# Designs tried in a protein design run: peptides against a protein of PDB entry 3JWR. Part 319

Target 1, 323 residues: chain A of PDB entry 3JWR
Amino acid sequence: TRELQSLAAAVVPSAQTLKITDFSFSDFELSDLETALCTIRMFTDLNLVQNFQMKHEVLCRWILSVKKNYRKNVAYHNWRHAFNTAQCMFAALKAGKIQNKLTDLEILALLIAALSHDLDHRGVNNSYIQRSEHPLAQLYCHSIMEHHHFDQCLMILNSPGNQILSGLSIEEYKTTLKIIKQAILATDLALYIKRRGEFFELIRKNQFNLEDPHQKELFLAMLMTACDLSAITKPWPIQQRIAELVATEFFDQGDRERKELNIEPTDLMNREKKNKIPSMQVGFIDAICLQLYEALTHVSEDCFPLLDGCRKNRQKWQALAEQ
Target 2, 298 residues: chain A of PDB entry 3JWR as posed
Amino acid sequence: TRELQSLAAAVVPSAQTLKITDFSFSDFELSDLETALCTIRMFTDLNLVQNFQMKHEVLCRWILSVKKNYRKNVAYHNWRHAFNTAQCMFAALKAGKIQNKLTDLEILALLIAALSHDLDHRGVNNSYIQRSEHPLAQLYCHSIMEHHHFDQCLMILNSPGNQILSGLSIEEYKTTLKIIKQAILATDLALYIKRRGEFFELIRKNQFNLEDPHQKELFLAMLMTACDLSAITKPWPIQQRIAELVATEFWEQGDQVGFIDFVCTQLYEALTHVSEDCFPLLDGCRKNRQKWQALAEQ

## One batch from the design tools (peptide; made by RFdiffusion4, then SolubleMPNN)

Design b2_p25_5_s2 (from b2_p25_5, 18 letters changed)
Fold by OpenDDE base, seed 1:
Structure b2_p25_5_s2 (fold): chain B 323 residues (1-323), chain A 25 residues (1-25)
Amino acid sequence: as target 1 above (323 residues)
Amino acid sequence: SAAAAAAALSGLSMLAELLAREEAE
């Protein structure tokens, strides 16, 4: 395609020029081409292209295929969300120095998972899928969308001309796919809530050890969630704009719930409850985000900007809630 | 209630799903 030719021929700017090592990164002013260039830079600077012998054209095609399999009519869970998740992962690995704690296969899997974790998202949550009796709800009982996202990821990875993992041994390939699956499934916030207590307890007791395979898996899951939720850590103008996108998508779901399912939406998805957004954001930060970024910062102090950003945004949302 | 409070906009889709699951249980 013309798009592939343009991407493959383009000079890829440095990570410094693209600012993709910054936790404060924003994609708002970037074109789709520039987001793809950023993605190439992430793979390159993590040594994934070299270590796993990726062909440049294949990587370009894969990136464009991933981007194409996000829906443009979804306000938040689109390519830009996936891209920002991956950028946060890259920043956590580089600036946050998590790279030094992980294997190359784990890094490869996490980056692929971050980009792929919401593939073909429909702008509705698992509850909506279940209530609407969607065919996907018949295939999976739990983490319905996350299983679908992984299926889409696997489909793309196995598509002709998109096989970025072709340079891996059979064992490396199996390991990578296992980690990708676990990482994508970990983005189900229900699983996060279920598992986070174990992680926090290990940190609290100073018993956390990444050499333990179970604890490694747990950490990768927590890291995925931290990147997936990283919008909450962004500078206030960026946070506010992203919150608007999320609200738009949730309100769209709420409207569909009323129209299609004849149910009253929850406050979070109720367009008439916009005034509750600030207080809901404070609640979300307190219940979900703060402890996670505290724990992550404990694992690597260089991840502090995520925690600091989360705290600052809590203050901003609290101030709005008090008005 | 704690789950409802956790449903902030940036992670709210996932949280909304969690809340919906908890309400369904």
Scores: peptide ipSAE 0.023, ipTM 0.648, DockQ to the pose 0.240; fails the geometry check
Fold by OpenDDE base, seed 3:
Structure b2_p25_5_s2 (fold): chain B 323 residues (1-323), chain A 25 residues (1-25)
Amino acid sequence: as target 1 above (323 residues)
Amino acid sequence: SAAAAAAALSGLSMLAELLAREEAE
């Protein structure tokens, strides 16, 4: 395609030029091509292209395929969300200095997972899928959409001309897919809530050890969540804009719940209760975000900008809630 | 509330899903 030709022939700017090591990064001003260039830079600077002998054209095709398999009519859970998740992962690995704590396969898996974790997202949550009796709800009992996202990820990885993992040994390939699956499934916030207590306790007791395979897996899950939720850490103008996108998608779901399921939506999904957004954001930050970024900062102090951003946005949302 | 946590706009889809699950339980 013309798009592939353009991408493959383009000079990839440095990470510094692209500012993709910044936790304050925004994609709002970037074209789709520029987001793809950023993604190439992430793979390159994490040494994934070299270490796993990725062909440039194959990587370009894979990126474009991933992008294509996000829906354009979804307000938030689209390519830009996946891209921002991956950028946060990249920033956490580089600026947050987590790269040296992980294996190359783990890094590879995390980056692929971040980009792929919401593939073919429909702008509705698992609860909606379940309540609508969607065919996917018959296939999976838990983490319905996350299983679907992984299936989509696997489909793309195995598609002709998209096989970025072809340079891996069979064992490396199996390991990578295992980690990708675990990472994508970890983006089910229900699983985060279930598992976070163990992570926080390990940190609190100063018993956290990445050399332990179970703790490593737990950390990767927490890191995925931290990147997935990273919009809450962004500078306030960026946070507000992203919050509007999320609200739009949630309200669209609520509208569908009323129309298609004949149910009253929750406050979060209820367009009529938009005035509760600030207080709900404060609640979300307190219940979900703060402890995670605190714990992550304990693992690597260089991740502090995520925590700081989250705290600052809490203050901003609280101020709005008091108006 | 679990519902308020779900409403957080930046990770809100995940939280909304969680809250929706909790409310459905």
Scores: peptide ipSAE 0.023, ipTM 0.647, DockQ to the pose 0.126; fails the geometry check
Fold by OpenDDE base, seed 2:
Structure b2_p25_5_s2 (fold): chain B 323 residues (1-323), chain A 25 residues (1-25)
Amino acid sequence: as target 1 above (323 residues)
Amino acid sequence: SAAAAAAALSGLSMLAELLAREEAE
């Protein structure tokens, strides 16, 4: 395609020029081509292209395939969300110095998972899928959409001309897929809530050890969630804009719940409760975000900008809630 | 199987189904 030719022939700017190492990064002014260039740079600077012998054209095709499999009519859970999740992962690995704590296969898996974790998202949550009796709800009892996202990820990875993992041994391939699956499934907030207590307790007791395979798996899950929620850490103007996109998508679901299911939506998804957004954001930060970024900062102090951003945005939302 | 039929309707890949089976064993 013309798009592939343009991407494959383009000079890829440095990570410094693209500012993709910054926790304060914004994609608002970037074209689709520039987001793809940023993604190439992430793979290159993490040494994934070299270590796993990726062909440039195959990587370009894969990136474009991933982007194409996000829906354009979804307000928040689209390519830009996946891209921002991956950028936060990159920043956490580089600027946050988490790269030194992980294997190359784990890094490869996390980056693929971050880009793929919401593939073909439909702008509705698992509860809606279950209540609407969607065919996917017949396959899985829990984490319905996350299983679908992983399936889409796997489909793309195995598509002709998109096989970025062709340079891996059979054992490396199996390991990578296992980690990708676990990472994508970990983005279900229900699983995060279930598992986070163990992680926080290990940190509190100073018993956290990445050499333990179980604790490593737990950490990767927490890191994925931290990147997935990273919009809450962004500078205030960026946070406000993203919050509006999230609200739009949630309100669209609420409207569908009324129309299709004859159910009164929760406040979070109720368009009539727009004035509650600031207080709900404070509640979300307190209940979900703060402890996670505190724990992550304990593992790597260089991740502090995420925690600091979250705290600053809590203050801003609280001020709005008091008006 | 009901799972295979559901997978076809949902667009799940054959490879995903195989991986799911391995985890169930």
Scores: peptide ipSAE 0.009, ipTM 0.500, DockQ to the pose 0.030
Fold by OpenDDE base, seed 4:
Structure b2_p25_5_s2 (fold): chain B 323 residues (1-323), chain A 25 residues (1-25)
Amino acid sequence: as target 1 above (323 residues)
Amino acid sequence: SAAAAAAALSGLSMLAELLAREEAE
């Protein structure tokens, strides 16, 4: 396609120029092409292109395929969300110095997973899918959408001309896919809630050890969640704008719940309760986000900007809640 | 509930899902 030709022929700017190492990064001003260029830079600077012998055209095609398989009519869970998740992962790996703690296969898997973790998201949560008796709910019992996301990811990876993993050995390929699957599934917040206690306890007791395979898996899951939720860490103007996108999507779901399911939406998804957004954001930060970024910062102190951003945004939301 | 309070916008869909699961149990 013309788009592929343009991307493949384009000079890829440095990570410094693109500012993709910054935790404060925003994609608002970027074109779709520029987001693709950023993604290429992430793969390159993580040495994934070189280490796994990726063909440039194949990588370009894969990126465009991933982007294409996000829906444009979804307010938040779209390509930009996936891109920002991947950018946060890149920043955590580079600026946060987590790269030094992981294998190349783990890094490869995490980046692919970050970009792919919400493929074909429909702007509704698993509960809605289940209650609507959607065909996907017949295929999967738990983490319905996350299984679907992984299925989409696998489909793309195996599509002609998109096989960015073709340079891997059979064993490396299997390992990578396993990690991708685990990482995508880990973005189900229900699983995060289930597992986070173990992670926090290991940190608290100073028993956390990345050389333990189970703890490594746990860490990768926590890191995925940290990147997936990273909008909460962004500078306030960015955070506020993203929160509006999330609210829009949630209200759209709430409207559909009323219309299609004849259910009164929860406050979170109720357009009439928009005045509760600030207090709900404070609650979300306290219940979900703060401990995660504290723990991540404990693993790597260079991830502190994420925690600091989260704390600052809590203050901003609290101030609004008091008005 | 503490779970309901945890429903911030970026994770709210996930929280809503969690709440829905809890209500279904």
Scores: peptide ipSAE 0.023, ipTM 0.645, DockQ to the pose 0.247; fails the geometry check

Design b2_p25_5_s3 (from b2_p25_5, 16 letters changed)
Fold by OpenDDE base, seed 2:
Structure b2_p25_5_s3 (fold): chain B 323 residues (1-323), chain A 25 residues (1-25)
Amino acid sequence: as target 1 above (323 residues)
Amino acid sequence: SEAARRAARSGLSELAELLEWEEAR
């Protein structure tokens, strides 16, 4: 395609020029082509292209295929969300110094997972999929959409001309796919809530050890969630704009719940309850976000900007909730 | 404010209920 030719021939700017190492990064001013260029730079600067012998054209095609398999009619869970998740992962690995704690296969898997974790998202949560008796709800009992996202990821990775993992040994390939699956499934917030207590307790007791395979898996899951939720850490103007996109998608679901399921939506999904957004954001930060970024900062102190950003945004939302 | 604290608790409860429902599936 013309798009592939343009991308493959383009000079890829440095990570410094693209500012993709910054935790304060914004994609608002970037074109789709520029987001693809940023993605190439992430793979290159993490040494994934060299270590796993990726062909440039194949990587370009894969990136464009991933982007194409996000829906344009979804307000928040689209390519830009996946791209921002991957950028936060890149920043956490580089600026947050987490790269030094992981293997190349783990880094490869996390970056692929971050870009792929919401593939073909439909703008509705697992609750809606189950209640609507969607065909996907018959295939999977738990984490319905996350299983679907992984299936889409696997489909793309195995598609002709998109096989970015062709340079791996059979053992490396199996390991990478296992980690990708675990990382995508970990983005189900229900699983985060179930597992986070073990992680926080290990940190509290100073018993956390990345050399333990189970604890490594647990950490990768927590890191994926931290990147997935990273919009809450952004400078206030960026946070506010992203919160509007999230609210738009939730309200669209609520409208569908009324129309298609004949149910009253929760306040979170209710367009008529916009005035509750600030207080709900404070609740979300307190219940889900703060302890996660505290624990992550304990593992790597260079991740502090994520925690600091989250605290600052809590203050901003609290001030709005008091009006 | 006390009103803000009540509103925050209400929002937290709603989010928790949503997540608990998804976890129970």
Scores: peptide ipSAE 0.018, ipTM 0.590, DockQ to the pose 0.119; fails the geometry check
Fold by OpenDDE base, seed 1:
Structure b2_p25_5_s3 (fold): chain B 323 residues (1-323), chain A 25 residues (1-25)
Amino acid sequence: as target 1 above (323 residues)
Amino acid sequence: SEAARRAARSGLSELAELLEWEEAR
């Protein structure tokens, strides 16, 4: 395609030029081509292209295929969300110095998972999918959308000309797919709530050990969630804009819940409750975000900008909630 | 303010209920 030709022929700027190592990164001013170039740079600077012998054209095609399989009519859970999740992963690995704590296969899997974790998202949550009796709800009991996202990821990885994992051994391939699946499934916030207590307790007791396979898996899950939620850590103007996108998508779901399911939406999904957004954001930060970024910062102190950003945004939302 | 605290608690409760429902499936 013309898009593939343009991407494959383009000079890829440095990570410094693209600012993709910054936790404060914003994609708002970037074109789709520039987001793809950033993605190439992430793979290159993490040594994934070299270590796994990726062909440049295949990587370019894969990136474009992933981007194509996000819906354009979804306000938040689109390519830009996936891209920002991957950028936060890249920043956590590089600037946050987590790269040195992980294997090359784990890094490969996390980057693929970050880019793929919301593939074909429909702008509705698992609750809506279940209540609407969607066919996917018959296939999976838990984490319905996350299973679908992984299935889409696997489909793309196995598509002709998109096989970025062709340089791996059979064992490496199996390991990578296992980690990708676990990482995508970990983005189900319900699973995060279920598992986070074990992680926090290990940190509290100073018993956290990445050499333990179970603890490694747990850490990768927490890291994925930290990147997925990283909008809450961004500078306030960026945070506000992303919160508007999230609210738009949630309100669209609420409107559909009224129309299609004949139910009153929760305050989170209710367009008429827009005035409650600041207080709900404070609640979300306190219940979900703060402890995660505290624990992550304990594992690597260089991740502190994520925690600091989250704290600053909590203050901003609290101030709005008090007006 | 007390009003802000009540609103924050309400938001937390709604989120928790949603998550609990998803876990119970």
Scores: peptide ipSAE 0.018, ipTM 0.615, DockQ to the pose 0.183; fails the geometry check
Fold by OpenDDE base, seed 4:
Structure b2_p25_5_s3 (fold): chain B 323 residues (1-323), chain A 25 residues (1-25)
Amino acid sequence: as target 1 above (323 residues)
Amino acid sequence: SEAARRAARSGLSELAELLEWEEAR
């Protein structure tokens, strides 16, 4: 395609030029082509292209395929969200120095997972899918959408001309897919809530050890969540804009809940409760975000900008909530 | 404000209930 030809022939700017190592990164000013270029740079600078012998054209095609399989009519859970999740992962690996704590396969899996974790998202959560008796709800009982996202990820990875994992051994391939699946499933916030206590206790007791396979898996899950939620850490103007996108999508779901399910939506998804957004954001930060970024910062102090950003945004939301 | 705190608690409770429900299914 013309798009593939353009991407494959383009000069890929440095990570420094693209600012993709910055935790404060914003994609708002970037074209779709530029987001694809950034993604190529992430794979290159993480040594994934070299270590796994990726063909440039195949990588380009895969990126475009992933991007194509996000819906444009979804306000928040689109390609830009996936791209920002991956960028935060890249920043955490590089600037946050987590790269040194992980294997190349884990890094490969995390980056693929970050880009793929919301593939074909419909702009509605698992609860809506379940309550609407969507066909997907018949296939999966838990983490319905996350299973679907992984299925989409696997489909793309196995599509002709998109096989970026073709350079892996059978064992490496199996390991990578396992980690990808675990990482995508970990983005179910319900699973995060279920598992985070174990992680926090290990940190608190100074017993956290990445050499333990179970603890490694747990850490990768927490890292995925930290990147998935990273909008909460962004500079305030960026945070506000993203919060508007999230609210738009949630309100669209709430409107559908009224129309299609004949139910009153929760305050989070109720357009009429727009005034509660600031206080709900404070609650979300306190209940979900702060401890995660504190724990992550304990694992790697260079991740502090995520924690600092989260704290700053809490203050901003609190100030709005008090008006 | 107290009103803001109540609103925050309400929103948090709704989120928690949603998450708990998702875990239970």
Scores: peptide ipSAE 0.016, ipTM 0.556, DockQ to the pose 0.141
Fold by OpenDDE base, seed 5:
Order: C-alpha cells, then structure tokens, then sequence
Structure b2_p25_5_s3 (fold): chain B 323 residues (1-323), chain A 25 residues (1-25)
C-alpha cells in the first residue's frame, strides 16, 4: 500500500526528537504516520530489530496491521490508547530503568502486548459483552475481551508479511507468545484486583525478587497495568482530555445499556451523572492507581514521575469534586 | 467537602462491584 511505502521509506527520528522516553509524552499532535515512526523507534532502541533479526518492511507492515485492527469509531480504546500504552512501556523500560531488569524476550513480548492489548476493542466492557449474550461470552468465561485481543494479536503475528517473530527459535517463539498472552490478559482490571495484593505484600515485606519466575510473571502483569492506566499520570491538560474520551466511551456504553438491554447504567456509565466524574476519578486513583505506582516506584525509583503525576492529578480532581 | 467524600466513596463502591462481578465469572 501507499501507506506502507511511505512508512518504510521514511527516516525514523531519534527517541529524543520524538520525546518517546518522556513519561509526560502526548500523542495528540502526532499524525498516524508519526505514531508508526515512534513505534519503529521503540523496537529499534530496545534492540529488538537487531537481536531478533526483524526485516524493516515486515515490522512496518505489522505496525500498520495492528493500527488497522483498532476501531476508529471507539472514543478511547483505539490505536492511540494502545500506542500510548506502548510509549509508557518504552519510557518505563528506558527512563524508568526497567530494561536492565528484564530479558530481551520479556521486553519483546511486553512491547508487542502493549500495542496489541486492546485489538478490535468495541468500546464496551466485559460486563456488557456478558449481559448482551455476545458470541464471545460463550467462548470465554473470564477476561472475555482480553482473550479476544490476544486472538487478534496472534492472527496478525501469523499473517503473511507480518511475521516479526520469524527470526526467533521455536523455544523463543513459544516463550514470547506465552508472555504476550499473560501480559494481555493482565490488562483485565478484575485480574489486577485479584493479583495485586500478592505483589504489594512482597514489596511491603522487602521480599520482592525478579529472579523468581513467579514473581517475574507477577511483575510483568503489574507493569502492563501501570502502562495501560498511565493516562492518569499525565500532565493535567492531557489527563483531563483523556478522561473526557474515557467518559465519552463509558456514556456511549450506558446509552446502549438503556436502549438495547433496558438496564439502568451505573454512575460510571451514566451520562446524566457526568457531574460525578471528578469524585469518581478520585475514587479510581485511590482504589486502583496509587498503590500500583507506589509499588512500581519501589521496584525502580526512576519511575517516580508516574507516581508524582498520579498524585498531582488526584489533587486536581479532588479540587473539582469540591466545587 | 463531605459531599465530595460521599460521592467519591459511592463511585469507588460501584467500580469495585463491577470488578468483583467480572472476576467472579
């Protein structure tokens, strides 16, 4: 395609020029082409292209395929969300110094997973999928959409001309796919709630050890969630705009719940309760976000900007909730 | 304000309920 030709021929700017190492990064000003260029730079600077012998054209095609399999009519869970998740992963690996704690296969898997974790998202949560009796709800019992996202990821990775993992040995390939699956499934917040206590306890007891395979897996899951939720850490103008996108998508779901299912939506999904957004954001930060970024900062102090951003945005939302 | 604190607690409870329901499936 013309798009592929343009991307493959383009000079890829440095990570410094693209500012993709910054935790404060925003994609709002970037074109789709520029987001693809940023993605190439992430793979290159993490040494993934060299270490796994990726062909440039294949990587370009894969990126465009991933982007194409996000829906444009979804307000938040689109390519830009996936791209921002991957950028936060890149920043955590580089600026947050987590790269030094992980293997090349783990890094490869996390980056692919971050870009792929919401593929073909429909703008509705697992609860809606279940209540609407969607065919996907018959296929999977738990983490319905996350299983679907992984299936989409696997489909793309196996598509002709998109096989960025072709340079891996059989064992490396199997390991990578396992980690990708685990990482995508970890983005189910229900699973996060279930598992986070173990992680926080290990940190609290000063028993956290990345050399333990189980603890490594747990850490990768927590890191994925931290990147997936990273919008809450962004500078206030960025956070506020993203929160509006999230609210738009949630309200669209609530409208569908009323119309299609004859269900009164929860306040989170209820357009008529938009005045509760600030207080709900404070609640979300306190219940879900703060402890995660505190724990992540404990693992690597260079991740502090994520925690600091989260705390600052809590203050901003609290001030709005008090008006 | 007290109203803001109550609203925050209510929102948190709704989110927790949603997540618990999804986990229990």
Amino acid sequence: as target 1 above (323 residues)
Amino acid sequence: SEAARRAARSGLSELAELLEWEEAR
Scores: peptide ipSAE 0.017, ipTM 0.569, DockQ to the pose 0.131; fails the geometry check

